# Designs tried in a protein design run: peptides against a protein of PDB entry 5CWW. Part 14

Target 1, 194 residues: chain A of PDB entry 5CWW
Amino acid sequence: VPKLQGPFDFDLNPEDEQDDEVELKDIYVIGEKPRVADLMRGEEEELEMMKEDQHNGLSLNIICLLSTSGQVKICLDIDGVEAQWLPPRSKNKRLFAPPPEPPSLLTFQTFDTLKPAEVTPDGWPMFSEDATSPYSFYVTHPAGITYISLTPWVFRLESELQSDSEAGTEFRIDLLAKGQGSERDRIFTQTRTQ

## One batch from the design tools (peptide; made by RFdiffusion4, then SolubleMPNN)

Design b2_p18_7_s4
Fold by OpenDDE base, seed 4:
Structure b2_p18_7_s4 (fold): chain B 194 residues (1-194), chain A 18 residues (1-18)
Amino acid sequence: as target 1 above (194 residues)
Amino acid sequence: SKRDRVLQALKEALAKLR
């Protein structure tokens, strides 16, 4: 039986604690792709072909959160929320295993998809997938539609996660963090016909 | 693991932006 996973602990900025209760309206999850190293454990010969298919997605789950205000938070599951199966009801209640710490989500980026004037109390922004890219999606609101792509940084992060070299990793990660690199484009705006 | 080091570096880098 699949185990319900959660609640997730958000490693949220303390600054986010000062902003009023961000009412979340939607969640979009991009499931992790298998790690190249884990795929290669069986087939040395496919190592070269899989390097060409380095379009392997991120070996981390991405959790996108959407507020009523159209704020998007991009979070990384760094602890690896694997599909946990409920342990078989073996009678040995290890009574004293501390409850597994809820998986921590690392907030990678936060941005708005709506202008302040577009935010309405009854506004209901929603995620929708991009069928053409696993790391792209849309935020739809009555005021407009925003395209979002995580591709600019996902590949780079995965490259660091899979690299055997530690040389320059810290520098590249620092650049990655500073750039935060998600693409965000308003593709439609509802024009109020005056 | 190297993976853990990368993730730690990312966490630290993001923390510096906060």
Scores: peptide ipSAE 0.610, ipTM 0.952, DockQ to the pose 0.737; fails the geometry check
Fold by OpenDDE base, seed 3:
Structure b2_p18_7_s4 (fold): chain B 194 residues (1-194), chain A 18 residues (1-18)
Amino acid sequence: as target 1 above (194 residues)
Amino acid sequence: SKRDRVLQALKEALAKLR
């Protein structure tokens, strides 16, 4: 039986603590790609096929959160939350190991997909996948559709995570954090016919 | 690990933007 995991602690930006209770409506998860070091423990033939896949993936889970107002929050699972199963009901009173500390999500980026005038009380934004790219997706709302791509920073972050050199890492990570270079394009806008 | 150092640097860089 799967174990219920949570609550998750969000390392929220202190600025987000001042914003009113953001009502979440949807969650979109992009699963991690296997790390090169983890693949080296497998068969050599799987290593060649996975080298091509690793150039295009992040070795961290990405959790996208969507509010009623169309705000998107991009979070990284830096602790590596693994699926947990309930231990088999063996009757042995093994001492309750202290509950593991709840996994923390690191907020990488927050942005809006709607203009203030497009936000409605009955609005229900939703995520949908892009079948052509694992790191691209859509936000659909009655007011319009927004395309989002994480590819510009995902590649750079993975390059740092897989690098053997520490030279310039701090500088490149600082630029990555400041740039927050997700692509965001409104591809459709619903014209209110009066 | 080196990976942990990269993730810590990212956490610190994001914290400075708060």
Scores: peptide ipSAE 0.609, ipTM 0.951, DockQ to the pose 0.711
Fold by OpenDDE base, seed 5:
Structure b2_p18_7_s4 (fold): chain B 194 residues (1-194), chain A 18 residues (1-18)
Amino acid sequence: as target 1 above (194 residues)
Amino acid sequence: SKRDRVLQALKEALAKLR
């Protein structure tokens, strides 16, 4: 029987801790691409197709959270959330291993898609996919549509995860964290008819 | 692992921005 997973712990910034009242409206998950090491166990033909795909993906799950106010939170699954099953009814009192620590999501970036004047109590922002890119998506709200792309940092992070060189890793990671270079473009704005 | 070190460095870098 599948085990219900959650709640997840969020490693949030203190700035996000002040938003104790963030009502979540939607979740968008970008699944991890298989690691090169996992692909080496597959057939050579699948390996070649997946190598082309591997150059273009992150070996971590990305979880995007959307609030009622149009705030987007980009989280990384650093622990690797796997499907869990309920233990079979084994009669043996397995020594209660301490419950595994709940999986944590690392908050990478938080940003708004709406202006304060566009936020409405009945607003229902939603995610939608971009069919042209797995690391791009839209936030749709009655006030407008915002295009989001994670591509500016995803490839850089994956390069660090796959690199054999430790030289300069800390510096490049610091730059990546400071830059938080997700693209955000308002592609449509609803004109308030008076 | 190297991955663990990168992820730890990322966590620490993000924590400094908080």
Scores: peptide ipSAE 0.610, ipTM 0.952, DockQ to the pose 0.721
Fold by OpenDDE base, seed 1:
Structure b2_p18_7_s4 (fold): chain B 194 residues (1-194), chain A 18 residues (1-18)
Amino acid sequence: as target 1 above (194 residues)
Amino acid sequence: SKRDRVLQALKEALAKLR
C-alpha cells in the first residue's frame, strides 16, 4: 500500500511567514531528471541517449505553488522525496523509529503573475505545461496568461550539483540566489470589453 | 556529499536574502 506523504514543511522566508494565509489553487511539479550516477546502473546505450537530455535537466524535483492571487512560489525538493510504501506488517516489534521528519521544500523564488487590480475573489489561476520545454510553463487566469521559464537558473544549479570543482561554489550559488533568473512574461492580457 | 554542500550553500544564500 502506498504511504501518504505529507504534510510538507516549507522552509519559508520570514517575510512569507508574515504574509496572510496564501490560499493555494494549483500545484505544478517538474520531476527530477535522473542523475548520471543513478543511470550508471543501467545499460550503457540508455546512458548515451540520456546524456543529451540530462545536460538540460535538474536532478531535483521542482514544486511550483500557485495562489488565488496569482502568486507563484518555486520550491525545490532538497530531500528527494521518493515514493514510500507502508512497511510490511512484520510482527517484529521494530522499535518505533521516530516518524521520519516531514520533507522540507526550499523556497527558491516567489513572484506575482497578476497585478493587484487583476486579482479577484473568484479568480482561479491554473498552471499549464509548455510542450516545448520541461522547465517552462504558463499561468492562466481570466485576466491573462503569463509565461514562466526556469531554464536560466536550472542549468546553473545543475552545473553546480554535478561539478567536480568546489572552488567558487559558494560564490556562484550566492549569485544564483541573488539573480533568481526565472523568466516571466505576460503573453496575453484579456481586454475587458466595456 | 558534494551535492549536500551545494544544497546547504543554496539554503544559506537564500536565507541571507530574507
Scores: peptide ipSAE 0.610, ipTM 0.952, DockQ to the pose 0.724; fails the geometry check

Design b2_p18_8_s2 (from b2_p18_8, 5 letters changed)
Fold by OpenDDE base, seed 1:
Structure b2_p18_8_s2 (fold): chain B 194 residues (1-194), chain A 18 residues (1-18)
Amino acid sequence: as target 1 above (194 residues)
Amino acid sequence: VKELAKKLAQLVKKRKAE
């Protein structure tokens, strides 16, 4: 039986200045690239073909959260949360292991996809994938469609994660954190025909 | 932003140590 995971702690969640309970409506998970070396223990030839594709993603899970208001939160799974299964009902050793510390998500970026005037109480924004890139997606709302791409920072972050050199890492990470972050473009706006 | 950078740097350091 799958174990229910959560709650998750959000590291660096900007104190939402407004105590407005961000009601989450959708979640979009970009899984980490499979470590080809771990999956392909026996298939050396397929390893070479996948190595070329391995350069194109992050070795961390990305969790995108979408609120009713169209707020997107981009979170990094820093703990590497894996699927957990309930231990088999073996016998009575309730080893009171202290409850494991809840896994933490690092909030990388938060931004809005809707203007305040477009927010409706019954609004139901949803994520949808971009078939052209695993690190791009759309937020669809009755008011419009917003394209989002994580590519401006994902590849730079991965480069740091895979780098053998510590030289300049802190500086480059600082630049990455201060950068514009994700690309965001409203590709469609619903014209209310009056 | 500074805290984000710090946490990212820590993450990078952790991953390089594994």
Scores: peptide ipSAE 0.504, ipTM 0.927, DockQ to the pose 0.800
Fold by OpenDDE base, seed 5:
Structure b2_p18_8_s2 (fold): chain B 194 residues (1-194), chain A 18 residues (1-18)
Amino acid sequence: as target 1 above (194 residues)
Amino acid sequence: VKELAKKLAQLVKKRKAE
């Protein structure tokens, strides 16, 4: 039986300037690039094709959170959260190891997809995938549709994670953190027909 | 921003040590 996981601790959660209770409406998970070496043990031809694809992804899970107000939070799974199963009913009272510290998510970026005047109490923003890229997606709301792409920073971060050299890493990470972050483009706006 | 950079740098260091 799958174990329910959570709560997650959010590291570097910016003080949401808005009212303390951000109501979440949707979640979008971008899985880490597959470890082809572990999965494709025995299929050499598929391994080569997947190696080319492996250069095009992040070795971390990305968790995107969407609020009722259209706020998007981009989080990185720094601990490598895996699916957990309920232990079999073994009678042995395993010594209560102190509950492991809850896994942490690193908040990379927070931004809005709606203008304040577009926020409605009954608004139900939702994520949808982009079939052309695993690191791009849409936020759909009655007021409009916003395209989001993580590509401006994802590949740079992966390059640092895979680099054998520490030379310049701190500088490049500083630039990445100070950068504009994710691309955001409003591709559709619903005109209020008066 | 400075704290984010610090956390990312720590993450990179951790992954390189694995």
Scores: peptide ipSAE 0.501, ipTM 0.926, DockQ to the pose 0.757
Fold by OpenDDE base, seed 3:
Structure b2_p18_8_s2 (fold): chain B 194 residues (1-194), chain A 18 residues (1-18)
Amino acid sequence: as target 1 above (194 residues)
Amino acid sequence: VKELAKKLAQLVKKRKAE
């Protein structure tokens, strides 16, 4: 049986402290790149072919959160949260170790997919995957469909995480944090039939 | 923005030390 995990602490950028209680409607998770080196321990020949097919993914889980208003929050799993299972029912009253500190998520970016006039109380935005890329997805709402891609920053962040040198890392990370972040494109807008 | 950059830099440093 899966163990219930959480609560999660959100390490928010102070600039994104919108005091408004955001009602969440959907969650989209992009799993970390499989550690091919750890999976292929023992098969040296397959390691060379998989190096070329290494679709360079991020070595962190990405958690996307969607509100009723169409706000998207992109979070990074910095602690490396793993799936936990309930231990088999051993009757031993092991003293509850103090609950470990809750894992933290780092908020990378927050943005809107809807205009204020498109937000409705009964609106139910949803995530859907892009079959062509693991780092792209859609937000669907009765008012329209928005394409989102994380590719502008994901590969740059991974390059820094995998780099052996600290030279220039601080500068490149500063540029990444100040950048426009994710690509957004409204691909469809529903015409209000009057 | 400065805080985000700081946290990302700390993450990168932590991963390189492992």
Scores: peptide ipSAE 0.494, ipTM 0.924, DockQ to the pose 0.691
Fold by OpenDDE base, seed 4:
Structure b2_p18_8_s2 (fold): chain B 194 residues (1-194), chain A 18 residues (1-18)
Amino acid sequence: as target 1 above (194 residues)
Amino acid sequence: VKELAKKLAQLVKKRKAE
């Protein structure tokens, strides 16, 4: 049986000065691409071929959160949260190790997909995948559909994570953090027929 | 932004040390 995981601690969560508890409606997880080297420990030849097709995704899980208001939060799983199964009820009272510190998510970016006038109390925004890219997805709301792509920064971040040299890393990370972040495009807007 | 950059840099450093 899968273990329910959480709570998650959000690092660098902008203090939403608005006391309005952002009600989350949906979650979208982009799993880390396994290090080809870790999967293929036995097949060196296939490892080299897969290294060349290194559109290697991010070696971190990405957790996207969607609020009722259409706010998207892009978080990085920095602690490497793995799927956990409920341990078999072994009767051994393992001493309650202090609950491990909740895993931390690094908030990379937060943005809105809806205009304030489009936000409705009964609005139910949802994520949907882009079949053409693992790092792109849609937010669907009755008011419209927004395309989101993480590609502008994901591959750059991965390049830094995989780099053998620290030279220039700080500078490139600074540029990444200062960048526009994720691509966002409203591809459909529901026109109220007057 | 500065804090994000710092955290990302720390992450990169951590991953390289593993």
Scores: peptide ipSAE 0.504, ipTM 0.927, DockQ to the pose 0.766

## One batch from the design tools (peptide; made by RFdiffusion4, then SolubleMPNN)

Design b2_p19_2_s1
Fold by OpenDDE base, seed 4:
Structure b2_p19_2_s1 (fold): chain B 194 residues (1-194), chain A 19 residues (1-19)
Amino acid sequence: as target 1 above (194 residues)
Amino acid sequence: TKKLAEKLAELVKREKAAR
């Protein structure tokens, strides 16, 4: 049985965003790129083909949160949250080690997909995947559909995570932090027919 | 943004040190 995980602590949450006011409606998880080297112990040929494909993703999980208001929060799993299973019943009550500190999510970016006038109390925004890219998705709301792509920064961040050189890393990270360059495009808007 | 850059830089350092 999968273990319920959470709560998560949000690192770098905007101070003015009282987390208590953000009603979350949906969560979209982009899993880390498979560590093929860890999975393919013994198949060297598949390892080489998959090494070329390993350049196509982030080595961190991304957790996208969607509020009732259509706010999207892009979070990085910095602690490496793995799928946990309920421990088998038979292992002795190891003394409650203090509950491990809740895993932290690094808030990378927050943005709105709806205009204030489009926000409705009965609005139910939802994530949906983009079949063309694991780092792109849609937010669907009765008012409209917004395309989102994380590709502008994901590959750059991965390049820093994989680089052996520290040269220019600080500068490039500063650019990532300033740019927060997720693409956001409203592909459909519901026209209120009068 | 500055705090984010610092945290990202720390993350990158941690990931490199874990290799």
Scores: peptide ipSAE 0.526, ipTM 0.936, DockQ to the pose 0.734
Fold by OpenDDE base, seed 3:
Structure b2_p19_2_s1 (fold): chain B 194 residues (1-194), chain A 19 residues (1-19)
Amino acid sequence: as target 1 above (194 residues)
Amino acid sequence: TKKLAEKLAELVKREKAAR
């Protein structure tokens, strides 16, 4: 049986966002790309082909949160949260060690997919995957559909995580923090016939 | 922005030290 996980601490939430007022409606998880080297211990030939595939995913899980207002938060799993399972019902009263400190998520980016006039009290925005890329997805709402792609910054962040050189790292990280670089495109807008 | 850059730099440093 899966174990319930949480609460999670959010690192670098904007101080001006009263988190208490944001009603979350959906969650979208982009799992870390498995290190092929760790999974394929012994098949050297397939390792070379997968290293050449330009689609090296991020070595971190990405947690996307969606509010009723169509706000998206992109968070990075910096602690490496894994799926937990309930221990088998062994009758031994193991003294529960104090619960570990909750894992932290790093808030990377926050943005809106709806205009203020499109927000409705009964709005139910949802995530959906893009079949063409693991780092692209859609936000659907009765007012419209927004395409989102994380690929521009995911590639750059992974390059820094995998680099053996420290040369220019500080400068490139500063550019990531300032630019954030997610693509966002409104592909459909529902015209309200008044 | 500055705090985000500092946290990302710390993350990168930690991952490099674990290799």
Scores: peptide ipSAE 0.525, ipTM 0.935, DockQ to the pose 0.736; fails the geometry check
Fold by OpenDDE base, seed 5:
Structure b2_p19_2_s1 (fold): chain B 194 residues (1-194), chain A 19 residues (1-19)
Amino acid sequence: as target 1 above (194 residues)
Amino acid sequence: TKKLAEKLAELVKREKAAR
């Protein structure tokens, strides 16, 4: 039986965002780049085909959160949250293990997809995938559709994670943190027909 | 932004040390 995961701690949450006031409507997870070597133990021929189709993804999971107001929060899974199963009912509840520290998510970026005048109490924004890229998606709301792409920073972050050299890493990370460069484009706006 | 840069730098260091 799958175990319920959470609560998660949010690291670097904006101090002004009272999380208690943000009603979440949807969650979109972009899984880490599969370690093909670990998954394909035994299927050597499929390994070569998957290496060519292995779009250079991030080695971290990305968790996107969407509020009723159309606010998107982009979080990085820094602890490597894995699927957990309920332990078999073995009689020895280790009653004395300190509760594991809750896994932390790093808040990378927060931005709005709606104008204040487009926000409605009954608005139900939703995520949907982009078939062309694992790091692009849409936010659909009755007021319109917004395209989002994480590609401007994802590949740069992965390059730093995979680099063997420390030279210039601090400088490039500083630029990445300042240049929270997710693409955001409103591709459709619903005209209020009277 | 400075705090984010520090956390990202820590993450990069940790991931490199785990390899």
Scores: peptide ipSAE 0.526, ipTM 0.936, DockQ to the pose 0.743
Fold by OpenDDE base, seed 1:
Structure b2_p19_2_s1 (fold): chain B 194 residues (1-194), chain A 19 residues (1-19)
Amino acid sequence: as target 1 above (194 residues)
Amino acid sequence: TKKLAEKLAELVKREKAAR
């Protein structure tokens, strides 16, 4: 039986946003790039074709959260949250293990996809994938559709994660933190039939 | 932003040390 995971602690959540007040409507998880070496244990020929694709993904899971208001929160899984299963009912409850610390998500970016006038109490925004990129997606709301792409900063972050040199890393990370660089484009707006 | 940069730097450092 799958174990219920959470709550998650949000690291660096804006103080002005009590997450407890944000009604979440959807979640979108972008899995880390597959470690081809771990998945392809035994298929050497497919390993070469997938090595080229390995350079295009982030080695971290990304968790996107969507509120009723159309707010998107982009979080990085810094702890490496794994799928957990309920432990078998083995009698050795180590009663004395401290409860594991709740996993933390690093809040990378928060932004709105809706204008204040487009927010409705019955709004049900949803994520949908972009078939062309694992790091791009859509937010669909009755008011419109917003395209989002994480590709600009994902690539830069991965380059830092994979770099052997510490030279300039601090500077480049500071630029990432300041710029973030997610693309956001409203591709469709619902015309109110007057 | 500064705190985010610090956390990202820590993350990068951790991931490099795990290799």
Scores: peptide ipSAE 0.527, ipTM 0.936, DockQ to the pose 0.744; fails the geometry check

Design b2_p19_3_s2
Fold by OpenDDE base, seed 2:
Structure b2_p19_3_s2 (fold): chain B 194 residues (1-194), chain A 19 residues (1-19)
Amino acid sequence: as target 1 above (194 residues)
Amino acid sequence: SEEKRRRVLEALKRALAKL
């Protein structure tokens, strides 16, 4: 039987802690890609072909949250939340281990897809996938459609995660955090027929 | 390595907290 997991804690920026009133409407999950180091433990011969594939994804789950107002929050699963099964009903009195700390999501970026004048009480924004890229998606609302791509930072973050060098890592991560380089393009706007 | 990965993620957490 699958184990129910959660609640999840969010490592939010101080500006995001005021978002306790944000009504979430949709969640979009981008599953992690296998880490190259985990693949390399088995076969020495595939080492060269998989080096080209090192930049084909992020070895972290990405959780995107969408509010009624069209706010998108991009979160990273640092702890690596995996599907858990209920332990077999073995009669062994598990020593009361302290409850594990709930998994935390790190908020990487928050941004709006709607203008304030486009937000409506009956608005229902939704995520949809981009068939051409696992790290791109759309936010659809009656007012318009916004294309989002995480590619500008995802591959840079993965490069740091896979790097054996510590030289300059902190500096590059600081630049990555400041840049928050998700692409965000309004590809369609509904013309209000007067 | 797992230790390097952890250090990168901690650095990211610290960097985001400064914004």
Scores: peptide ipSAE 0.612, ipTM 0.954, DockQ to the pose 0.782
Fold by OpenDDE base, seed 5:
Structure b2_p19_3_s2 (fold): chain B 194 residues (1-194), chain A 19 residues (1-19)
Amino acid sequence: as target 1 above (194 residues)
Amino acid sequence: SEEKRRRVLEALKRALAKL
């Protein structure tokens, strides 16, 4: 029987700790692309199909959170959330392993998709996929539709994760963190015909 | 390697915490 996972701990940036209780409305998960080392254990046919995909993916799960206000948080699963199963009912010794630390999510980026004047109490923003890219998606709201793409930083982060050289890694990671390079474009705005 | 991956992720955590 699968085990329910959660609650998740969030590693929030100090700037995000000051934001009021953000009511979450939706979640969008981008599953990790298999790592080259894991692909080498698969069938050769899966390896060839995934080689084309490997150059365009991140070997970390991405969890996107959407608030009522249209705020998006982009989180990274650093610890790796694996499928957990309930232990078999067999009576033998509970080795009191300390309860595993709950999986933590690292907040990479936070941004708004709505203007303050577009936020409504009855507004229900939702995620939807982009069929053309696994790292792009839409936020839909009665006020408008926003396109989001994570591609600008995903490739750079994966390049660091796969790099054989530690030279300059700290500097490039610092630039990546400061750059906050997700693309955001409002593709539709609802005109209120008064 | 897994150790290098861990170091990159720790560097990312430190970089984000400085923002």
Scores: peptide ipSAE 0.611, ipTM 0.954, DockQ to the pose 0.748
Fold by OpenDDE base, seed 1:
Structure b2_p19_3_s2 (fold): chain B 194 residues (1-194), chain A 19 residues (1-19)
Amino acid sequence: as target 1 above (194 residues)
Amino acid sequence: SEEKRRRVLEALKRALAKL
């Protein structure tokens, strides 16, 4: 039986302390691509098919959160939330291991998809996938549709995670954090019929 | 290596915390 996971602790930037009051409406999860090292434990045939895809994804889960106001948070699962199964009813009540520390999600980026004038109390923004890219998606709202792409930074982050070189890693990561290069384009705006 | 991945992620965490 799958174990219910959560609550998650959010490692939020101090500027995001306003987030405790953010009503979430939707969650979009981009599953991690298998790491080369994890694939090496699989069958050789599965390894060959996945080698082409290995260069095209992040070896971390991405959790996107969407508020009623159209705020998007892009969070990274740094701890690697493994699928936890309920332990088999082994009769040995092992001493209550302290509840595993809740997995921490790192907030990578926060941004708005709606203008203040577009935010409504009854607004129901939703995520939808982009069939052309696993790292692109849409935020749909009655006021409009926003395209979001994580591709600009996802590949750079994965390159650092896969690199064997320590040289310049800290500098490149600092630039990546400062750049926060998610693409965000309003592709549709609902015309208010006067 | 797993240790390098951990170092990268810790560096990212530190970098984001400075913003």
Scores: peptide ipSAE 0.612, ipTM 0.954, DockQ to the pose 0.778
Fold by OpenDDE base, seed 3:
Structure b2_p19_3_s2 (fold): chain B 194 residues (1-194), chain A 19 residues (1-19)
Amino acid sequence: as target 1 above (194 residues)
Amino acid sequence: SEEKRRRVLEALKRALAKL
């Protein structure tokens, strides 16, 4: 039986500290891709398939959070949350293991998909996948549909994680953090019929 | 290496905290 996990601690950016009252409506998870260095120890056949897939994904889980107001938070699983299973019924309750420290999520980016005038108390924004890319998705709300792509920064971050060179890493990471280059495009807007 | 990966992630945490 799967074990329920959580609560999670969030490493929030100081700019996001004001969002303590954000009601979450939906969660979208992009699972990590295996690291190329870890696959280099595997069978030769898996290596050839990964060289042809020019789109090496991020070797971190991405957790997207969506509020009732249409705010999206992009979080990174830095600690590596793994699936846990309940122990078989026969093992004695080790009641005295200190509760494991909750895994921490790093908030990478926060942005809105709705204008203030589009936010309604009964609004129900939701995520949906893009079948063409694992790092792209849609936010659907009664007021409109927004396309989001994480591709502009995901591959750059993975390149830094896999690079053997330390030269310029700090500078490139600083630019990555400041740039926060997620694509966001409103592809549909519902006209309120008066 | 795992140590380099850790350093990159720590640098990212520090960079985001300065925003």
Scores: peptide ipSAE 0.612, ipTM 0.953, DockQ to the pose 0.713

